# Ledger of designs, part 20: peptides against a protein of PDB entry 4U39

Target 1, 302 residues: chain A of PDB entry 4U39
Amino acid sequence: SIKVIGVGGGGNNAVNRMIENEVQGVEYIAVNTDAQALNLSKAEVKMQIGAKLTRGLGAGANPEVGKKAAEESKEQIEEALKGADMVFVTAGMGGGTGTGAAPVIAQIAKDLGALTVGVVTRPFTFEGRKRQLQAAGGISAMKEAVDTLIVIPNDRILEIVDKNTPMLEAFREADNVLRQGVQGISDLIATPGLINLDFADVKTIMSNKGSALMGIGIATGENRAAEAAKKAISSPLLEAAIDGAQGVLMNITGGTNLSLYEVQEAADIVASASDQDVNMIFGSVINENLKDEIVVTVIATG

## One batch from the design tools (peptide; made by RFdiffusion4, then SolubleMPNN)

Design b1_p9_7_s3 (from b1_p9_7 with S1P)
Fold by OpenDDE base, seed 4:
Structure b1_p9_7_s3 (fold): chain B 302 residues (1-302), chain A 9 residues (1-9)
Amino acid sequence: as target 1 above (302 residues)
Amino acid sequence: PVFYVGKAR
């Protein structure tokens, strides 16, 4: 089974976005120290952590409280994650609960033998230096606790949105990028109720790889596959070029008219931008909702 | 949904 665990406010918003976009083949778990925020989660499984420590009032933007809350609730987290083959831990770094609890939850998942993937955001620079420093500490702790850590630099989202985009919409876009990171991987593995035979290949590419970069490209029209692939490898979300990656995971998602030629064309573009010795796997996914769009997601590991 | 997975060599 694949489990997606949203940790704290940002993680729970991302999980809600995943549910709203009907991401299939995953079980959703919402974790928070804030009981009121947790009640607003759309996840089937809702877990309040640190009930004694916080009394459901949240972590007060303190990562040490988030950490201690997860430690208090370790047994409950273990039970919720038990039997998962893969666990996505999603959080917005820089806060109390997400920053402190996500590394603890990730370590629990890893200790249970699940392929543990972190998909987290760095705060926007405008959220202030304190959040950036807290996020840096949380990201370092996540890196030690996961098999692969995808870090989304929120400041790079400002390059893909309109300059007049309200702050709330920038956070919604961060939630959407978190969704795309999880979905880009989960769709390769999860058919409804089945782990794909390709889980072993995904596990090989993602196991003990540390930090990963994610690029996303979307295009329409006759050259949509090539354009989407080019956008993915040049994505502002990539903090570095993919040419130094030891592993590449590529998802090519299209509508019912996605051709094998388009899949090959997109894969060839990503391969040409990668090292010759790269372990590249690609998957094609049919999503009837995309109509004429192609979405290429690239995850570079190592 | 139909999934096709390949390895790029």
Scores: peptide ipSAE 0.016, ipTM 0.504, DockQ to the pose 0.389
Fold by OpenDDE base, seed 2:
Formats: sequence, C-alpha cells, structure tokens
Structure b1_p9_7_s3 (fold): chain B 302 residues (1-302), chain A 9 residues (1-9)
Amino acid sequence: as target 1 above (302 residues)
Amino acid sequence: PVFYVGKAR
C-alpha cells in the first residue's frame, strides 16, 4: 500500500489538494498538533499528535514542539503507517508541526521498512529569516530520515506566477506543486496508464538516494508533449541535476487523447538530457480531467 | 506552458 501523510498546516493543505484532484490508489493521513486545523482535513485518517504536550492548540511555530509531539505519539504513528510499502511525507517546512514532526514521522516509516519519500516546501523569502532557518533544520533532519527527499523552493514559484499574484494564491500553487510531486510518483504505481511501472522499479530509483531534484512541465497544443518535457528539464538548477543523476523517474500524464507518440516524444527529450548510463524509468498516466494538457514530472536522484 | 523546479539540499 501507498500512504501519503500530510504533516502540519502545509502538509495537510497539500493532502487536501491531492484529494480534490482525485489522486488515486493512496491512503491519506492527516497529522497535526492543532485539532481545529485537523478537523478541516479531507483525509480519511486524521491523527492529532502531542495531545498531552499541546492540548490540541498547535506547536506555536516551534519545531521542537512539533518534534516532541511526534515522539509522544510514536506508537499511534507506527500503527497508522504499518503495512505501507511506500510512505510519502509531505510538509511545509519553516513552521512548528511540519518542520519538527515530519522528520520523526519519516524515520518511523523508514524503520517500518517502507520506501520513505519526503516532499516538502522551503518557505518563501517573504515569510522571513526565522522560517528559513527553521526550514533548513527540518530539511536537514528529513534528509537523514528518508530514502529520497524532494525540496520545493517556494521562491521558484514566484518566478512563474504573475507579479500581482496574491500571497494566498502563491501558497495554493505551492500546495499544487507538492501534489504534483506526490502524484507524479504515486500514479506510476497506483494508476493505470499507457505504460505502467511496478513498485520495484520505483524502489530501485528512490531507495537510499538522499537528495532529489524535481522538474514539472505543463503544456497544451500540438507540440504539448515536447513543450512539457522541455519545460520539465529546462531549469538550470534541474539540468545540472539530470546531467549528473544516477536515476531518473519520469511521469507523462495526459487526458484521454494522450498518444503513445507523445509519451515517446517526451521520454526521448528527457533521455537526451540525461547521462547515457542513467537508470531511467518512465510511465504514462491518463487523467480525464487534463483535457488537452500534458504534465511531465521528472525526478532526478543520485 | 509553465514549469516548476524543486531541489533537495
């Protein structure tokens, strides 16, 4: 089984976005120290952590409270994660609960023998230096606790959105990128497509890889496959990672009109940007909601 | 078309 565990406010917003976008074949778990915020989760499984420590009032933006809350609730977390083959731990880093509890939860998942993937955001620069410093500590702890860690720098979202984009929309876009990161992997296993992968293939690419880079390209129109693939790999930050990556995981998602030619075209572009000796695996997914859109997700590991 | 990039550190 695949489990997605959203940790704290940002992680639970991402989980809600996944549920709203009908990400299939995964079990959703919402974890929070704030009982009121947890009640707003759409996840089937809701877990309040650190009930004795916080009394359900949240972590007060303190990562040490988030950590201690997860430690207090270790047995409950173990029970909720038991039997998972794969665990996604998603969180917004820089806060209290997500920053502190996500590494503890990830370690619990890893100790249970699950393939443990962190998909987390780094706060926007405008959220201030304190959040950035807290996020750095949480990311460092996540790196030690997961098989693969994907870090989404929220500031890169601001380079893509309009300068007039409201702050709330920028956060929604961060939640959407977290969704795409999880879905880009989970759909390869859990969702039938034109080309399916098994869990063993994904495990080979993601086990004990530490840091990973993720590129996402979205395009429409006649050249949508090529454009989406080029967009996924065109970032200088990602291009350097793909050229040196030991493994690449690629997802090509389209509507019901997605062709095998488009899948191959996108795969060939990513392969051409990768090392000759790279272990590349790719899958395709059909999402009826995408209409004319193609989404290419590339995860470079090693 | 839009693109997003994430990096683990």
Scores: peptide ipSAE 0.008, ipTM 0.406, DockQ to the pose 0.047
Fold by OpenDDE base, seed 5:
Structure b1_p9_7_s3 (fold): chain B 302 residues (1-302), chain A 9 residues (1-9)
Amino acid sequence: as target 1 above (302 residues)
Amino acid sequence: PVFYVGKAR
């Protein structure tokens, strides 16, 4: 089974966005120290952590409280993760619960033998230096606890949205990018009800790889596949070029009119931008809601 | 959704 764990406010917002977008083939777990915020989760499984420590009042933006809350609830987390072949741990770094608890939860998943993937955000610079420093500590701890860590630099989201985008919409876009990161991988594996042969390929590419880069491209029109692929490999979300990556996961999602030629064209563009010896896996997904849009997600590892 | 999975170079 594939499990997605949203940790803290940002992680739970991302999980809600995943559920709203009908990301299939995954089980959702919402984890929080704030019981009121947790009640707003759409996840089937809701877990309050650190009930003794926090009394459901949250972590007070303190990562050490988030860490201790997850440690207090270790057995419950283990039970919720039991039988998972893959675990996505999603969180907004810089807060209390997400920053502190996500590394603990990731380590629990890894210790259970699950392929453990972190998909986390760095805070926007406008959230202040304290959040950036807390996020850096949480990201460092996540790197040690996961097989692969995708870090989304929220400041780079400002390069892909309109300059007049309200702050609230910028956070919603961060949740959407978290969704795209999880979905871009899960859709490669998620045939409803079966971890197919593709899980072994994903595991080979993502096991013990450390930090990964993610690029996203969206396009419409006649050259949409090529344009989406080019946008993905040049995405502002990429902290470096993918040309040195040893592993690449690519998702090509389109409407019912997505052609095999478009899939091949997009795959060839991404492959040409990758190392010659790259181990690349790709999935194409038909989503009737996209109509004329193509979405290319690239995840580069190694 | 319909899924097609493959490998590339």
Scores: peptide ipSAE 0.018, ipTM 0.532, DockQ to the pose 0.381
Fold by OpenDDE base, seed 3:
Structure b1_p9_7_s3 (fold): chain B 302 residues (1-302), chain A 9 residues (1-9)
Amino acid sequence: as target 1 above (302 residues)
Amino acid sequence: PVFYVGKAR
């Protein structure tokens, strides 16, 4: 089974976005120290952590409280994660609960033998230096606790959105990028396509890799596959080129009109941008909601 | 390395 655990406010917003976008084949778990915020989760499983410590009032933007809250609730977290083959831990770093609890939850998942993938955001620069410093500490702790860590730099989202984009929409886009990161992987396992991957394929690319780069490209029209692939490998969120990656996981998602030729064309573009010795695994997913759109997700590891 | 998710349209 695949479990997605949203930790704290940002993680729970991302989980809500995943549910709203009908990400299939995953179990959703919402974790928070704030009981009121937790009640707004759309997840089937809702877990309040640190009830004794926080009394449901949240972590007060203190990562140490988030950490201790997860430690208090360790047995409950273990029970909720038990039997998962793969666990996605999603959080907005820089806050109290997400920053402190996500590494603890990730470690619990890893200790249970699940392939543990972190998908987290760095705060925007405008959220202030304190949040950036807290996020850096949480990201460092996540790297030790996961098999693969995907970090979304929220400031790079501002390069993709219009400069006039309201702050609230920028946060929604961050939630959407978190969704895309989880879905880009989970769909390869859980959703049938033209080329299916199994969990073992994903595990080969993601196990004990520490960190992963993700690019996403979206296109329509006659050359949509090539355009989407080119956009994915040149994504502003790729802080480095995919050259030098030891492994590449590629998802080509399209509507019912997605052709094998388009899948091959997209895969060839990504392969040509990768090292010759790269272990590239690609899958295709059919999403009827995309109609004429192709979405290419590239995850580079190593 | 720290890896980032990018959406390019």
Scores: peptide ipSAE 0.014, ipTM 0.451, DockQ to the pose 0.042; fails the geometry check

Design b1_p9_7_s4 (from b1_p9_7 with S1P Y4H)
Fold by OpenDDE base, seed 5:
Parts: sequence; C-alpha cells; structure tokens
Structure b1_p9_7_s4 (fold): chain B 302 residues (1-302), chain A 9 residues (1-9)
Amino acid sequence: as target 1 above (302 residues)
Amino acid sequence: PVFHVGKAR
C-alpha cells in the first residue's frame, strides 16, 4: 500500500489538494498538533500528535515542540503507517509541527521498512529569516530519515506565477507543486498508462538516494510532448541541472489521446539532458481530466 | 499491449 502523510499546516493543505484533485491509489493521513486545523483536513485518517505536550493548541512555530509531539505519539504513528510499502511524508518546512515532526515520522516509516519519500517546501524568503533557518534544520533532519527527499524551493514558484499573483495563491501553488511531486510518483505505480512501472522499479531508483530535484513541464498543441519535456528539464524548481544525477524518474501524463510516439519523444529529450550512465526509468499515465495537456514530471536523484 | 518497463537503452 501507498500512504501519504501530511504533517502540520502545509502538509495538511497539500493532502487536501491531493484529495481535491482525486489522486488515486493512496491512503491519506493528516497529522497535526493543532486540533482545530486537523479538523479541517479531508484525510480519512486524522491524527493529533503531542496531545499531552500541546493540548491541541499547536507547536507555537517551534520545531522542538513538533519533534517532541511526534516522539510522544510514536506508537500511534507506527500503527497508522504499519503495512505501507511506500510512505510519502509531505510538509511545509519552517513551521513548528511540519519541521519538527516530519523527520520523526519519516524515520518511523523507514524503520518499518517502507520506501520513505519526503516531499517538502522551503519557505518563501518573505516569510523571514527565522523560517528559513528552521527549514534548513528540518531539511537536514529529513535527509537522514528518508530514502529520497524532494525539496521544493517556494521562491522558484514566484518565477512560474504571474507577478500580480496574490500571496495566498502563491501558497496554493506551493501546495499544488507538493501534490504534483506525490502524484507524479504515486500514479506511476497506482494508475495504468501506456508504460506501467511496478513498485520494485520505483524502489530501485528512490532507495537511499538522499536529496532529489523535481522539474515539471506542461504543454498543449502538436509538439506538446517535446515542449513539456523541455519545460521539465529547464524548470525553475530545479535548483541545479539534471546532468550528474545518478537516477531519473520520469512521469509522462496525458489524456486518452496520448500517443506512444509522444511518450518516446519526451523520454528521449530527458535522456539527452541526463548523464549517459544515468539509471532512468519512465512511466506513462493516462489522466482523462487532461484534455489536450501533457504533464511531464522529472525527479532527479543522486 | 502492456509495454513493460523499457529501460531507456
């Protein structure tokens, strides 16, 4: 089974976005120290952590409280994650609960023998230096606790949105990019396409790989596959080129009109931008909600 | 046809 665990406010917003976008084949778990915020989760499983420590009042933007809250609730987290083959841990780094609890939850998942993938955001620079410093500590702890850690730099979202985009919409786009990172992997396993991957293929690319970069490209029209692939490998979300990556996981998602030629064209573009010795795997997904769009997601590991 | 995992050669 695949489990997605949203940790704290940002992680729970991302999980809500996944549910709203009908991401299939995964079990959703919402974790928070704030009981009121947790009640707003759409997840099937809702877990309040650190009930004795916080009394449901949240972590007060303190990562040490988030950490201790997850430690207090370790047995409950273990039971919720039990039997998962794969666990996605999603969080907004820089807060109290997400930053502190996500590494603890990730370690619990890894200790249970699940393929543990972190999908987390760095805070926007405008959220202030304190959040950036807290996020850096949380990201460091996540790297030790996961098999693969995808880090989304929120400041790079400002390069892909309109300059007039309201701050609340920029946060919604961060939640959407978290959704795209999880869905880009989970759909390869859970959703039939033209080229199916199994869990063993994904495990081979993602096990003990450390930090990963994610690129996303979306295009329409006659050259949509090539354009989407080019956008993915040049994505502002990539803090570095995909050149030098030891592994590449590629998702090519299209509507019912997605052709095998378009899949091959997109794969060849990503392969040409990667090292010759790269272990690249790619899958194709059919999403009937994508009319004329192709979405290419690239995850570079190593 | 389920095209199995083509390792890009």
Scores: peptide ipSAE 0.022, ipTM 0.625, DockQ to the pose 0.345
Fold by OpenDDE base, seed 2:
Structure b1_p9_7_s4 (fold): chain B 302 residues (1-302), chain A 9 residues (1-9)
Amino acid sequence: as target 1 above (302 residues)
Amino acid sequence: PVFHVGKAR
């Protein structure tokens, strides 16, 4: 089974966005120290952590409270994650609950023998230096606790959105990029496409790889496959080029009109931008909600 | 690159 655990405010917003986009074949778990925020989760499983420590009032933007809250609730987290083959831990780094609890939850998942993937955001620079420093500590702790850690630099989202984009929409786009990171992997296993991957394929690319980069490309029209692939490999979300990656996981998602030719064209472009010795795995997904769009997601590991 | 292609449908 695949489980997605959203940790704290940002992680729970991302999980809500996944549920709203009908991401299939995964179980959703919402974790928070704030009981009121947790009630707004759309997840089937809702877990309040650190009930004794926080009394449901949240972590007060303190990562040490988030950590201790997860430690208090360890047995409950273990029971909720038990029997998962794969666990996605999603969080916004820089806050109290997400930053502190996500590494503890990830370690619990890893200790249970699940393939543990972190999908986390760095805070925007405008959130201030304190959040960036807290996020750096949380990301460092996540690296030790996961098999693969996808880090989304929120400041790079500002390169994709209009300059007039309200702050609230920039956060919604960060939640959407977290969704795309989880869905880009989970769909390869859970959602039938033209080319299906199994869990073993994904495990070969993601097991004990450390940090990963994610690129996303979306295009429409006659050259949509090539354009989407080119956008993915040149994505502002990539802090580095995909050259030098030891592994590449690629998802090519399209509507019912997605052709094998388009899948191959997109794969060839990503391969040509990768090292010759890269272990590249690609899958295709059919999403009936995509009319004329192709979405290419690239995850570079190593 | 070593391509691992999943099973086509």
Scores: peptide ipSAE 0.046, ipTM 0.717, DockQ to the pose 0.147
Fold by OpenDDE base, seed 4:
Structure b1_p9_7_s4 (fold): chain B 302 residues (1-302), chain A 9 residues (1-9)
Amino acid sequence: as target 1 above (302 residues)
Amino acid sequence: PVFHVGKAR
């Protein structure tokens, strides 16, 4: 089974966004120290952590409280994660609960033998230096606790949105990028396409790889596959080019009109931008909601 | 290295 755990406010917003976008084949778990915020989760499984420590009042933006809250609730987290083959841990770094609890939850998932993938955000620079410093500590702890860590630099979202985009919409786009990171991987396992991957293929690329880059490209029209692939490998959210990656996981998602030729064309572009010795695997996914769109997701590891 | 998600629309 695949489980997605949203940790704290940002992680729970991302999980709500995944549910609203009907991401299939995953079980959703919402984790928070704030009981009122947790009640607003759309997840079937809702877990309040650190009930004794916090009394459901949240972590006060303190990562040490988030950590201790997850440690207090370790047995409950273990029970909720038991039997998962894969666990996504999603959080907004820089806060109390997400920053402190996400590494603890990730370690619990890894110790249970699940393929553990972190999908987390760095705060925007405008959220202040304290959040950036807290996020850096949480990201460091996540790297040790996961098989693969995808970090979304929220400041790079400002390069892909309009300059007049309200702050709340910038946070919604961060939640959407978290969704795309989870869905781009989970769909390869859970959703049939023209080229199917199994869990073992994904595990080979993602096990003990540390940090991972993700690029996403979307296009329409006659050259949509090539355009989507070119956009994915040149994405502004990539901190580096995909050259030098030891492994590449590619998802090519299209509507019912997706052709094998388009899948091959997109794969060839990503391969040509990768090292010759790269272990590249690709899957295709059919999503009837995309109609004329192709979405290429690239995850570079190593 | 920390690796980041890129979206180009």
Scores: peptide ipSAE 0.009, ipTM 0.454, DockQ to the pose 0.041; fails the geometry check
Fold by OpenDDE base, seed 3:
Structure b1_p9_7_s4 (fold): chain B 302 residues (1-302), chain A 9 residues (1-9)
Amino acid sequence: as target 1 above (302 residues)
Amino acid sequence: PVFHVGKAR
């Protein structure tokens, strides 16, 4: 089974976004120290952590409170994660609960033998130095606790959105990118396409790889496959080129009109931008909601 | 709290 755990405010908003986009084949778990915020989750499983420590009042933007809250609730987290083959831990880093609890939850998942993937955001620079420093500490702890860690640099989202984009929409885009990171992987396993992958294929690319980079490209029209692939490999979300990656996981998602030719064209573009010795695995997904859109997701590991 | 507000598709 695949489980997605949203940790704290950012993680729970990402989980809500996944549910709203009908991401299939996953179980959703919302985790928070704030009981009021947790009640707004759309997840089937809602877990309040650190009830004794916080009394449901949240972590006060303190990562140490988030950490201790997860430690207090360890047995409950273990029970919720039991029998998962894969666990996604999603969080907005820089806060109290997400930053402190996500590494603890990830470690619990890993200790249970699940393929543990972190999908987290770095705060925007405008959120201030304190959040950046807290995020850096949480990301460091996540690296030790996961098989693969995808870090989304929120400042790079500002390169994708219009300069006039309201701050709330920039945060919405960060949720959407978290969704795309989880869905780009989970769909390869859970959603049929033209080229299906199994869990073993994904595990080969993601097991004990540490930090990963994610690129996303979206296009429409006659050259949509090539354009989406080119956008993915040149994505602002890539802190480095995919050149030098030891492994590449590629998802090519389209509507019912997605052709095998388009899949091959997109795969060839990503392969041409990668090392010749790269372990590249690609899958295709059919999503009827995309109609004429192609979405290419590239995850570079190693 | 990072309030991410999901964009509706």
Scores: peptide ipSAE 0.009, ipTM 0.556, DockQ to the pose 0.022; fails the geometry check

Design b1_p9_8_s1 (from b1_p9_8 with Y5H A6S)
Fold by OpenDDE base, seed 2:
Structure b1_p9_8_s1 (fold): chain B 302 residues (1-302), chain A 9 residues (1-9)
Amino acid sequence: as target 1 above (302 residues)
Amino acid sequence: AEVFHSGKK
């Protein structure tokens, strides 16, 4: 089974966005120290952590409170994650609960023998230096606790949105990019396409790889496959080129009109931009809602 | 810690 655990405010917003976009084949778990925020989760499983420590009032933007809250609730986290083959831990780094609890939850998942993937955001620079420093500590702790850690630099989202985009919409886009990172992997396993991957394929690319980068490309029209692939490998979300990655996981998602030729064209573009010795795996997913759109997601590991 | 299962409505 695949479980997605949203940790704290940003992680729970991302989980809500996944549920709203009908991401299939996964179990959703919402974790928070704030009981009021947790009530707004759409997840089937909602877990309040650190009830004794916080009394449901949240972590007060303190990562150490988030950590201790997860430690207090360890047995319940273990029970909720038990029997998962794969666990996605999603969070916004820089806050209290997400930054502190996500590494603890990830370690619990890993200790249970699940393939543990972190999908986390760095805070925007405008959120201030304190959040950036807290995020750096949380990311470092996540790296040790996961098999693969996808880090989304929120400042790079500002390069893909309009300059007049309100701050609230920039956060919604960060939640959407977290969704795309989880869905880009989970769909390869859970959602039928033209080329299906199994869990063993994904495990080969993601097991004990450390940090990963994600690129996303979206396009429509006659050259949509090539354009989407080119956008993915040149994505502002990629802090480095995919050249030199030891592994590449690629998802090519389209509507019912997605052709095998388009899948191959997109895969060839990503392969050509990757190292010659790269272990690349790719799958395709059919999403009836995309109509004429192709979405290419690239995850570079190593 | 309370695990709230959201009842299927």
Scores: peptide ipSAE 0.016, ipTM 0.541, DockQ to the pose 0.017
Fold by OpenDDE base, seed 5:
Structure b1_p9_8_s1 (fold): chain B 302 residues (1-302), chain A 9 residues (1-9)
Amino acid sequence: as target 1 above (302 residues)
Amino acid sequence: AEVFHSGKK
């Protein structure tokens, strides 16, 4: 089974966005130290952590409280994760609960033998130096606790949105990018397409790979496959080129009109931008909600 | 998985 754990406010917002977008084939777990925020989760499983420590009042933006809250609730986290083949741990780094608890939860998942993938955001620069420093510590702890860590630099989201985009919409886009990172992987396993991958294929690319970069491209029209692939490999979310990655996982998602030619065209573009010795795997996904759109997700590991 | 190797030298 595949489990997605949203940790803290940002992680729970991302999980809500995944549920709202009907991401299939995954079980959702919402984790928070704030009981009121947790009640707003759409996840089937809701877990309050650190109930004794925090009394449901949250972590007060302190990562040490988030860490201790997850440690207090270790047995409950283990029970919720039991039997997962794959665990996504999603969080906004820089906060109290997400930053502190996500590494603990990730380690629990890894110790249970699940393929453990972190999908996390760095805070926007405008959230201030304290959040950036807290996020750096949380990201460092996540790297040690996961098989693969996808880090989304929120400041790069500002390059893909309008300059007049309200702050609340920039955060919604961060939640959407977290969704795309999880869905881009989970759909390869859970959602049939023209080219199906299994869990073993994904595990080969993601097991013990450390940091990963994600690129996303969306396009429509006659050249949509090529345009989506080019956008994915040149995505502002890629802090580095995909050239030099040891592994590439590619998702090519389209509607029922997605052709095998379009899949091959997109795959050829990504392969041509990758190292010759790269272990590249790609899958295609059919999403009936996509009409004329193709979505290409590229995850570069190593 | 079909591993696609782009044959570009």
Scores: peptide ipSAE 0.008, ipTM 0.445, DockQ to the pose 0.149
Fold by OpenDDE base, seed 1:
Structure b1_p9_8_s1 (fold): chain B 302 residues (1-302), chain A 9 residues (1-9)
Amino acid sequence: as target 1 above (302 residues)
Amino acid sequence: AEVFHSGKK
């Protein structure tokens, strides 16, 4: 089974966005120290952590409180994650609960033998230096606790949205990018396409790889496959080029009109931008909601 | 090595 665990406010917003976009084949768990915020989750499983420590009042933006809250609730987290083959741990880094609890939860998942993937955000620069420093500590702790850690640099989201985009919409786009990172991987396993992958294929690319980069490209029209692939490999979300990656996982998602030619064209573009010795695995997914859109997701590991 | 997984039917 695949489990997605949203940790703290940002992680729970991302999980809500996944549920709203009908991401299939995954079980959702919402974790928070704030009981009022947790009640707003759309997840089936809602877990309050650190109830004795925090009394449901949250972590006060302190990562040490988030860490201790997850440690207090370790047995409950173990029970909720037990029997998962794959666990996505999603959080907004820089806060109290997400930053402190996500590494503890990831370690629990890994110790249970699940393929453990972190999908996390760095805070925007405008959230201030304190959040950036807390996020750096949380990301460092996540690297030690996961098989693969995808880090989304929120400041790069400002390059893909309109300059007049309200701050609230920039946070919603961060939640959407977290959704795209989880869905881009989970759909390769859970959703049929023209080229299907299994869990063993994904595990080969993601097991014990450390940091990963994610690129996303979306396009429509006659050259949509090539345009989506070019946008993915040149994505502002890629803090480095995909050249030098030891592994590449590629998802090519389209509507019912997705052709094998379009899949091949997109794969050839990503392969041409990758090292010759790269272990590249690609799958295709059919999503009827995309109609004329193609979405290319690239995960570069190593 | 490019592992082109041929679509398992």
Scores: peptide ipSAE 0.008, ipTM 0.455, DockQ to the pose 0.124
Fold by OpenDDE base, seed 4:
Structure b1_p9_8_s1 (fold): chain B 302 residues (1-302), chain A 9 residues (1-9)
Amino acid sequence: as target 1 above (302 residues)
Amino acid sequence: AEVFHSGKK
């Protein structure tokens, strides 16, 4: 089974976005120290952590409280994650609960033998230096606790959105990018396409790889496959070019009109931009909601 | 899974 665990406010918002976008083949778990925020989760499984420590009042933006809350609730987390083949741990880094608890939860998933993938955001620079410093510590702890850690630099989202985009919409876009990171991987396993991957294929690319970067490209029209692939490899979300990656996982998602030619064209573009010795695995997914769109997701590991 | 090796010899 595939489990997605949203940790703290940002992680829970991302999980809500995944549920709203009908991401299939995954079980959703919401974790928080704030009981009121947790009640707003759409996840089937809701877990309050650190009930003794916090009394459901949240972590007060302190990562050490988030950490201790997950440690207090270790047995409950183990029970909720038991039997998962893959666990996505999603969080907004820089806060209390997400920053502190996500590494603990990731370690629990890894110790249970699940392929453990972190999908986390760095805070926007405007959230202030304290959040950036807290996020850096949490990301460092996540690297030790996961098989692969996808880090989304929120400041790069500002290069994709309009300059007049309200701050709340920038956070919603961060939640959407977290969704795209999870879905771009989970769909390769859970959703049939023209080229199917199994869990073993994904495990080969993601097991013990450390940090990863994600690029996304979306296009329509006659050259949509090539345009989507070019956008993915040049994505502002990529803090580095993919040519230095040891592994590439590629998802090519389209509507029912997606052709094998378009899949091949997109794969060839990503391969041509990658190192010659790269281990590239690609899958295709059919999503009837995309109609004329192609979405290319690239995850570069190593 | 088809592993595409970019066969630039």
Scores: peptide ipSAE 0.010, ipTM 0.441, DockQ to the pose 0.142

